Peptides against a protein of PDB entry 3S8F. Designs and how they scored, part 244

Target 1, 157 residues: chain A of PDB entry 3S8F
Amino acid sequence: VLTLFVAVPSLMTAFTVAASLEFAGRLRGGRGLFGWIRALPWDNPAFVAPVLGLLGFIPGGAGGIVNASFTLDYVVHNTAWVPGHFHLQVASLVTLTAMGSLYWLLPNLTGKPISDAQRRLGLAVVWLWFLGMMIMAVGLHWAGLLNVPRRAYIAQV
Target 2, 166 residues: chain B of PDB entry 3S8F
Amino acid sequence: DEHKAHKAILAYEKGWLAFSLAMLFVFIALIAYTLATHTAGVIPAGKLERVDPTTVRQEGPWADPAQAVVQTGPNQYTVYVLAFAFGYQPNPIEVPQGAEIVFKITSPDVIHGFHVEGTNINVEVLPGEVSTVRYTFKRPGEYRIICNQYCGLGHQNMFGTIVVKE

## One batch from the design tools (peptide; made by RFdiffusion4, then SolubleMPNN)

Design b2_p24_4_s2 (from b2_p24_4, 11 letters changed)
Fold by OpenDDE base, seed 2:
Structure b2_p24_4_s2 (fold): chain B 157 residues (1-157), chain C 166 residues (1-166), chain A 24 residues (1-24)
Amino acid sequence: as target 1 above (157 residues)
Amino acid sequence: as target 2 above (166 residues)
Amino acid sequence: TEVFMELLRNTILEEFLLVYAKLL
């Protein structure tokens, strides 16, 4: 119930952020239905990290609704589904947002911009993190739907 | 300048809100599909029942494993199961094939899990609360019970068996 | 469709109504 109470406002907030991104992309010269996406600063890890976090949060949010649903919780509760959900929410959104924040915060605190090498390394780290997280999350959700229990090293499925 | 930007943002927000609503319906549809395809076979039964975890081993229907399987009607049984650190009783649980089985599960100590492999039976077992699950085993054989809630040092070895006989 | 709608109502709609009834 609590999750569902927050679900709609959270969705509204998320898509409002997306609207802001579209506006920003169009200001940067993006045109058309998807051109604004390409115009966003994908070369900046401080931008890429939290955006990837948001992308990971989408399926995680859907999973949150599932977990909070009375009937569906019987299906997913204490299965590998739950760890999959957690990793999307915490290890993707929160962690990537924190990483992105650091890429913004440190240059501002020191007064020195990050080098090009540091920037490229940061991008690699963020993208690899996201990729690994998505692979793991998909696997965990899949296993959960197959009724693989959490906190158990063996299962018959 | 600020007004112009604000107006533009609002226009995009309107579109994205519409998309948000559409995605909400997609999620709901997926949830409904998942429910329809994965909930068959297990019926949540009963109402919230409470027991005293400090006495459940000494008195009541959980006290004697030999009396744990109770025939309540033609082809109907109630099985009183204790999940404890670290195992289940009775063990094995013997039930007939095709019979309607009502599992009433509780714990005398800490929270445990009751996950029956090959079925959708998967409930947490709380001390002081009775978990009730209704299920009919259509296939004879052995079904392993797994604890999927960490309950201590022996958690990983906490197993039980349901034997379904023809 | 009927099964879908029933599941939808029991799984989601009722809970949403419970949560947001105060807002309506």
Scores: peptide ipSAE 0.005, ipTM 0.685, DockQ to the pose 0.040
Fold by OpenDDE base, seed 1:
Structure b2_p24_4_s2 (fold): chain B 157 residues (1-157), chain C 166 residues (1-166), chain A 24 residues (1-24)
Amino acid sequence: as target 1 above (157 residues)
Amino acid sequence: as target 2 above (166 residues)
Amino acid sequence: TEVFMELLRNTILEEFLLVYAKLL
């Protein structure tokens, strides 16, 4: 019920993951403050998908603090804000992670590597998914702040 | 080599720690923005009040819609509202402009929503509990009450009206 | 500043205290 303290371990986990990405990037030859990001395997949909999910999860986590606060929850509860939060947490992170896992799992299970065409298609899919989710999430949060009700076909605005 | 590696690891840890702290402040700032822009005008209940949903229609202040609006003081009213499948009572709710209105809302059947369009009044209504919301209508007119909690087959058509009179 | 102080008093501090009380 009262989950503001969840922010602490959640952030610790998030930044630990980020640190792991930095180490991986630097191991791959990336240098400087941001050069390690470029060194990450952005050509692999199995990598890109969950990373994009993590990026979407960040603002969703911030929204989680809002949703868990008594005063702020009163404002956003049962508005379009809540679905916006869901789509960042589930439809972005979980879904993209599942997509990425599939790109890793199937080649390993079948013993057949994905073709270059399949790889490029996979990249397009996960990037388009991410873009669509971000647009929708921003829209839903915005609508929620404008007091558009959840579970209603009619709205004030 | 080990010494260099150790220093590098420490630098990364310090950097991410600093970033972590900075992001905490960013989140707080976002919360503050939301508070500043959206929390004015409604005072929610501070105490839990319970009722028997099986008798609320027959006994007590919710039993008679004609007696639902009670003047409690100069320019102060309490309105006892029932949210039910599928509507609200009284309907319409008639209140004067500029008066301080305390809505006491409960349900005799299932969970409903009480979302007043044009305001930031938005509460869930649970059977057996009383939701209390304080609000002052500054503009006369009709305000639609929307159910924003799924309550059955007629949920999408569950509406009420607050009429604010001059 | 006022917004932050209000946030602390009515949201953050209150929530943290309640969590603390629940955990004990």
Scores: peptide ipSAE 0.005, ipTM 0.725, DockQ to the pose 0.040
Fold by OpenDDE base, seed 3:
Structure b2_p24_4_s2 (fold): chain B 157 residues (1-157), chain C 166 residues (1-166), chain A 24 residues (1-24)
Amino acid sequence: as target 1 above (157 residues)
Amino acid sequence: as target 2 above (166 residues)
Amino acid sequence: TEVFMELLRNTILEEFLLVYAKLL
């Protein structure tokens, strides 16, 4: 019971962030159900990186509930599923947030704005990172469901 | 203006919370689907049982690998397995096809894994605790046991074999 | 079908519904 209640604040936090994004998008002129998304500053890697991290964190969060559930954890525990979960949580959200933070922090610390070339490169980096992470995460989760063991170089499949 | 912004934010938060509730049902459905398609059933576990890891090799049912397989019924066996650095005993574990096997697994040293390929048997083995799993092998052959919990320098080479006889 | 029904009847769902009902 206590563990399940812990999930509630986490979900509230996640959706509060989403609400903040919607508010920001609407302030930028976005209208309609999805128009606010398009209005967000997708040309800024400092913004794109953590947002992509959040997107990866959504399925990761769902996986967290699975991993915390006694009966469900029996299915996925010590399989490739777990690394898949971690790569979404750490290598996606945390890493991309760190990347995004650097894209904001370094220009501010140095007092020098990033060039357009640097901006474009930054966008390429974070999108490619996200793409790679999603491919890997899907593969790991799939492998986990096929009972591929964690921490082993061989598998039954 | 600040008040309007605050109200707007609250409205969005409420909307997203409502959405989250809806998504809960979606997630439950997905989980149910996963369980239905990727599980061979829950292996019943016994009551929490403790053992002294310092003496488990010298005395008790795990002490003699030759006596590790115990027939407890007409078609029922209990297998006392030790997971240690770096292997399993007995090895191989020989059991008959179609028999109900109760594995009682413990460790004399560190935490190990007990993952049997081709089955849903996958448990951690803790020193001082007995892991109990029940399984019936329907197909004869060899099933590899893999340690899926890091246990030291020889972890990657820690394998065992279950031989299911006709 | 049994797995689906079991998950729908679990206390987890009930607890979540109760919490969300208070928040909405």
Scores: peptide ipSAE 0.000, ipTM 0.718, DockQ to the pose 0.039
Fold by OpenDDE base, seed 4:
Structure b2_p24_4_s2 (fold): chain B 157 residues (1-157), chain C 166 residues (1-166), chain A 24 residues (1-24)
Amino acid sequence: as target 1 above (157 residues)
Amino acid sequence: as target 2 above (166 residues)
Amino acid sequence: TEVFMELLRNTILEEFLLVYAKLL
């Protein structure tokens, strides 16, 4: 129960970030229920990367609640589910945030803006990374629910 | 400007919080669904039982693999299993089909896993603690036990077998 | 932020990033 309580501040943070994004989108001219999303700077890899990381973090966070639940953890513990969770949290959120930070940091440190070609390449990289991570994560979670063991080279499926 | 921004963000936060409350019910439903579909057939014990890992091989119910399967009722058995580097004992574990089996699993050395393929049995085995799992095998045959917790150089080869007899 | 950026510019990180930018 106390472990599950950790989800509260995490959710608060998540919704605060979402609120900030909505605010930013509306400042950029977005209107309506979803128009603010379209108004966000999706042409900037420094923005897109961490946002995609956050999107991956949502199911990962939900999985965290599952992993922290006594009854549910019995089902998923030491199965492929756990690596799936890790790849969403570390290899998606943390990695994409680092990538996004680099796209911001590099121009500032060098004093040289990234070229349009570099920008487009950056967008391709982060989107492809996100896509690959989502495919792998979904697969691992699915395998985990099918009782595929973690840390084993064999599995009965 | 900062105050205005803060106030605006706060308004949006209220909306998102309302959304979160709605999603709470969805999450509860998903949890219920997961429990209903994935936890059938296995009942974990909630009581912590301790044992001395340094003597568990010499004395007590785990000491003799030949006496590891104990009938406790007309259709009930307790099986005392040791997970060690690198295997399980007894091996094979022989139990009758349709009987209620209580596995009492511990380790004399390091942490191991006890994952039974084809079942929902999947527990960590800690030295000094006894893991208890209740299960009924409905189908006869061989069930492989896999160690899913890294336990050393021979981890990848650590297997056991449960033989369910008709 | 400005102080942090200045600190980074005075480290080997700047050199690394410059090399990276050149190779990119």
Scores: peptide ipSAE 0.000, ipTM 0.705, DockQ to the pose 0.014

Design b2_p24_4_s3 (from b2_p24_4, 12 letters changed)
Fold by OpenDDE base, seed 3:
Structure b2_p24_4_s3 (fold): chain B 157 residues (1-157), chain C 166 residues (1-166), chain A 24 residues (1-24)
Amino acid sequence: as target 1 above (157 residues)
Amino acid sequence: as target 2 above (166 residues)
Amino acid sequence: TEAFMALLRETMLREFLLVYAKLL
């Protein structure tokens, strides 16, 4: 019970970020329940990357609760589930945030804006990265539920 | 202007916080439901037991692989298993079908895994600790034991076998 | 020890090849 309540601050933080996104989207002219999402700057890889990271982090966070559950952890521990969780947390959020940060930082360091070609390439990179991570993560979680062990090259399934 | 923005931000934050709390309850409910409905098949674990990893090979129930399988009652056995770099003993582990098997697993060297394919047996084995897993094999045959915790250069080749006899 | 390690490497190689063949 206490462990589950420990998740509250993390959820609060995550949803505070979401609140910031909603606010930003509405400031950009988005209206309605979902219109603010469309209004966000999806043409900027520096924005898209961390947002995609966040999207990956959401199921990862849910998985964190599972992993923190003493009883449920027995089901998933040392299975492919765990690497799946890692790829959502580290290879998704952290990595994409780093990518996004770079797309913001590099222009500032050079004093030059990125070209349109670079921008488009950046968008392609982060979306493809996200897609790949999601496919892999889903696969790993699924495999984990099928009791495929981690750190083993062989499994009966 | 700043005040307006501040109020707006607070409103959104409050809304999302409320949503957060609601989702928390949903998650808790889902976990509770899962625990309440899926309690069957949980492998009973024993209480924390300690052992000296430096002497476990020389004395005690793990010392002789030939004596590792101990009948403790009618259709009940205790199997004292060592996970070591890089294998298991005894190997194979021979147990009767339908018998209640209590595995007492420890390591003389480093941390290993004990993952039995075809079962829900999956535990880490720590030197100095005894992992206790209770399981009943319903089907005869061979079950592979896989080390799923990196334990050194031979980790990927560390396998064992449980032979369930009719 | 050296013989053991050699055997280990050989075993690892065989296992790798088996896995690789399975993946192909």
Scores: peptide ipSAE 0.006, ipTM 0.733, DockQ to the pose 0.014
Fold by OpenDDE base, seed 4:
Structure b2_p24_4_s3 (fold): chain B 157 residues (1-157), chain C 166 residues (1-166), chain A 24 residues (1-24)
Amino acid sequence: as target 1 above (157 residues)
Amino acid sequence: as target 2 above (166 residues)
Amino acid sequence: TEAFMALLRETMLREFLLVYAKLL
């Protein structure tokens, strides 16, 4: 019960961040139900990276509820499902947030703005990372449902 | 200006919080639906049973692998399995097809896994605790046991076999 | 702010070099 209850503050935090994004998008001239999304600075890897991390966090969070469920854990525990979950959480959200932070921090520390080429490269890196992580995560979750064990080099499938 | 911004942020937060609550209910509903429609894959939690890992090899039902398979009734067996660094005992485990098998698994040393391929048997084995799993093998053949919990240098080589006989 | 950023830069550089040296 206490473990599942952790989902509540987590969701609150996630959607508070979403609220901040909506506010920012509307300040940048976005209007309507979805227009604020397009108004966000998608040309800045320091912004794109953590947002992509948040997008990966959504299915990861849903999976977290599954993993924390006593009954459902019998199905997924110690299968490839579990690595799929934490790759969404750690290797997507945390890692992409760190990447985004770096894209902001380094220019400020050096006093030099990133070049346009560096900016484009940064965008490519974070999008490719996100894509790769999504492919990996889907594959791991799928494999887990097929009863592929974690921490083993062999499987029944 | 700060007050205006704060008020605007709060308005958006309220909207998204409402959405979050709605999604929470959706997730709960989906979990409930899944549990209601897909119950066959759930292994019921067994009774919490304790054992002394320091003596489990010397005395008790796990001590002799030749006596590990015990018939408890018509077409019912209990199998006392040790998961240890780095293997399983007995190995192979021989059971008849169609019989109800109760596996009682424990460890004399560290935490191990007990994952039987081709089945939904997948439990962690803790020293001092007995994991109980009930299963009926419908098909004869060999089923591989895999350790899916890291247990040391030989973890990757820790395998067992269940032989189901007609 | 400039002094702070300089200090931060030097500290981060030193920490990076220490970690790198430890990994070698």
Scores: peptide ipSAE 0.000, ipTM 0.721, DockQ to the pose 0.014
Fold by OpenDDE base, seed 5:
Structure b2_p24_4_s3 (fold): chain B 157 residues (1-157), chain C 166 residues (1-166), chain A 24 residues (1-24)
Amino acid sequence: as target 1 above (157 residues)
Amino acid sequence: as target 2 above (166 residues)
Amino acid sequence: TEAFMALLRETMLREFLLVYAKLL
């Protein structure tokens, strides 16, 4: 009940952010149903990182509802599914948001913009992090569905 | 114009909020559907049963591992299992193939897990409470019990075995 | 088992102290 209660404002916040992104994309010349996405500043790691975090948060949020469901939780509880969910929420959204925040914060604090090389490296870092996190998360969720227990170094499969 | 931008943002927000609410209901409906159609493998929660964890080792059905397996019917058994730091008793648990087994699991110390490989048996074991799980082993052999709830320094080595005899 | 647990505790304590010292 508590988790489902928290899910509502979380979803509202997420979609509000999406609304802001659509608005920004359209202001940048994006047109059509998806053209605004392309118009977003994908060359800025401070932008890309938290957005990728949000993308990872979508399946994580859905998983949160699953974990909060009595009958569905029976299948996934104390399996590798749970750490898979955690890594999407914490190691994806929170971590990528923190990374993105640093790419914004440090240049502003120092008064020195990042170089083009640093920018490209930053993009590589956040994309690789996201990719790795998605691979791990998918693997953990899959393993969980195969009844691999969490907090154990041995499994049936 | 900040005001114009604000109004535009609000328009998009309203649309996305409406979408979000719609999706919320869709998700709830999907969960409800799943629960309604795919419940065959779910072990229903039984009644809350309490025990004194401080005396469970000394008296009662969990006290003697040699008497832990009790035949309750022609093809039905109750097994009184203790999960403790760091193992299970009895160990091994010996049960016949094809019989309905009712596991009554509790802990004398801390919270443990009771995860039986090759089965859908996966429950937490709380001191002072009895976890009840019903299962029928169709295949003979050995089934490993794994503790999947952190219970201390020896948690990683906490294993048990169920031996299903023909 | 007791000896193993003692060794485990000692090892973990050592690792903890080393990490703690490094972070200070």
Scores: peptide ipSAE 0.000, ipTM 0.710, DockQ to the pose 0.012
Fold by OpenDDE base, seed 1:
Structure b2_p24_4_s3 (fold): chain B 157 residues (1-157), chain C 166 residues (1-166), chain A 24 residues (1-24)
Amino acid sequence: as target 1 above (157 residues)
Amino acid sequence: as target 2 above (166 residues)
Amino acid sequence: TEAFMALLRETMLREFLLVYAKLL
């Protein structure tokens, strides 16, 4: 009970972030139940990157609960499932947040705004990264459920 | 202006709080469902069993690979397995089909893995501790044991075999 | 791995629900 209770602060944080996004979207003119999402600055890689990271972090967090479960951990431990989990957490959220931070930080530090071409390239980079990461993560989780061992070059499925 | 912004933020926070509470009730419902329909089949953790890794090769049930397979009852066996750098003993492990096998696995050196292909047997093996796994092989044949915990330079080649006889 | 998948199918749903139970 105490082990899984650690998920509560994370969930609270997630919902707070979601609330902040909704507020921001509505300030930008978004209306309705989902219109605020469209109003968010999807043309800015500094925004898109960390948001995509958050989206990847959600299933990763769910996987964290699985990994922390005594019975379910027996199924997934030391299988490809585990790399799938932390790639969502680290290679998705952390990495994309870092990428997004650079798109904000560098223009501010140099005093020079990014060009439109650089902006579009940045968007392409973060979206492609996210897509690739999701494909890899799904594959690793799938392989793990098929009893593909971690840290082994062979498997019998 | 700040006051208006504060009120707006509170409104959205209340909405998401309501959502979180709703999800809480969903989880409670899932708990109730689980308790009502799935009361059986939970396997509790066994008692912690410890051994001295420095003497496990010299004394005790792991010392002699020829005596590693012990019949404990009708169609019931205990197999004392050592995972070491870099292999398993006994190797092969020979057990009969359809028998209930209790694996008692430990290590004399470093942490290893014990992953049996074709089964759900997958445990880490810690020096000084005994991992216990119960399994019944329904199909005869050879089952490969894979070390899935990094244990050194020979880790990638650390394999064993369980032979299930008819 | 047929044996593994069979066991997974039999226990996965139950175990997932148990995890949620322990979360509360």
Scores: peptide ipSAE 0.007, ipTM 0.739, DockQ to the pose 0.060; fails the geometry check

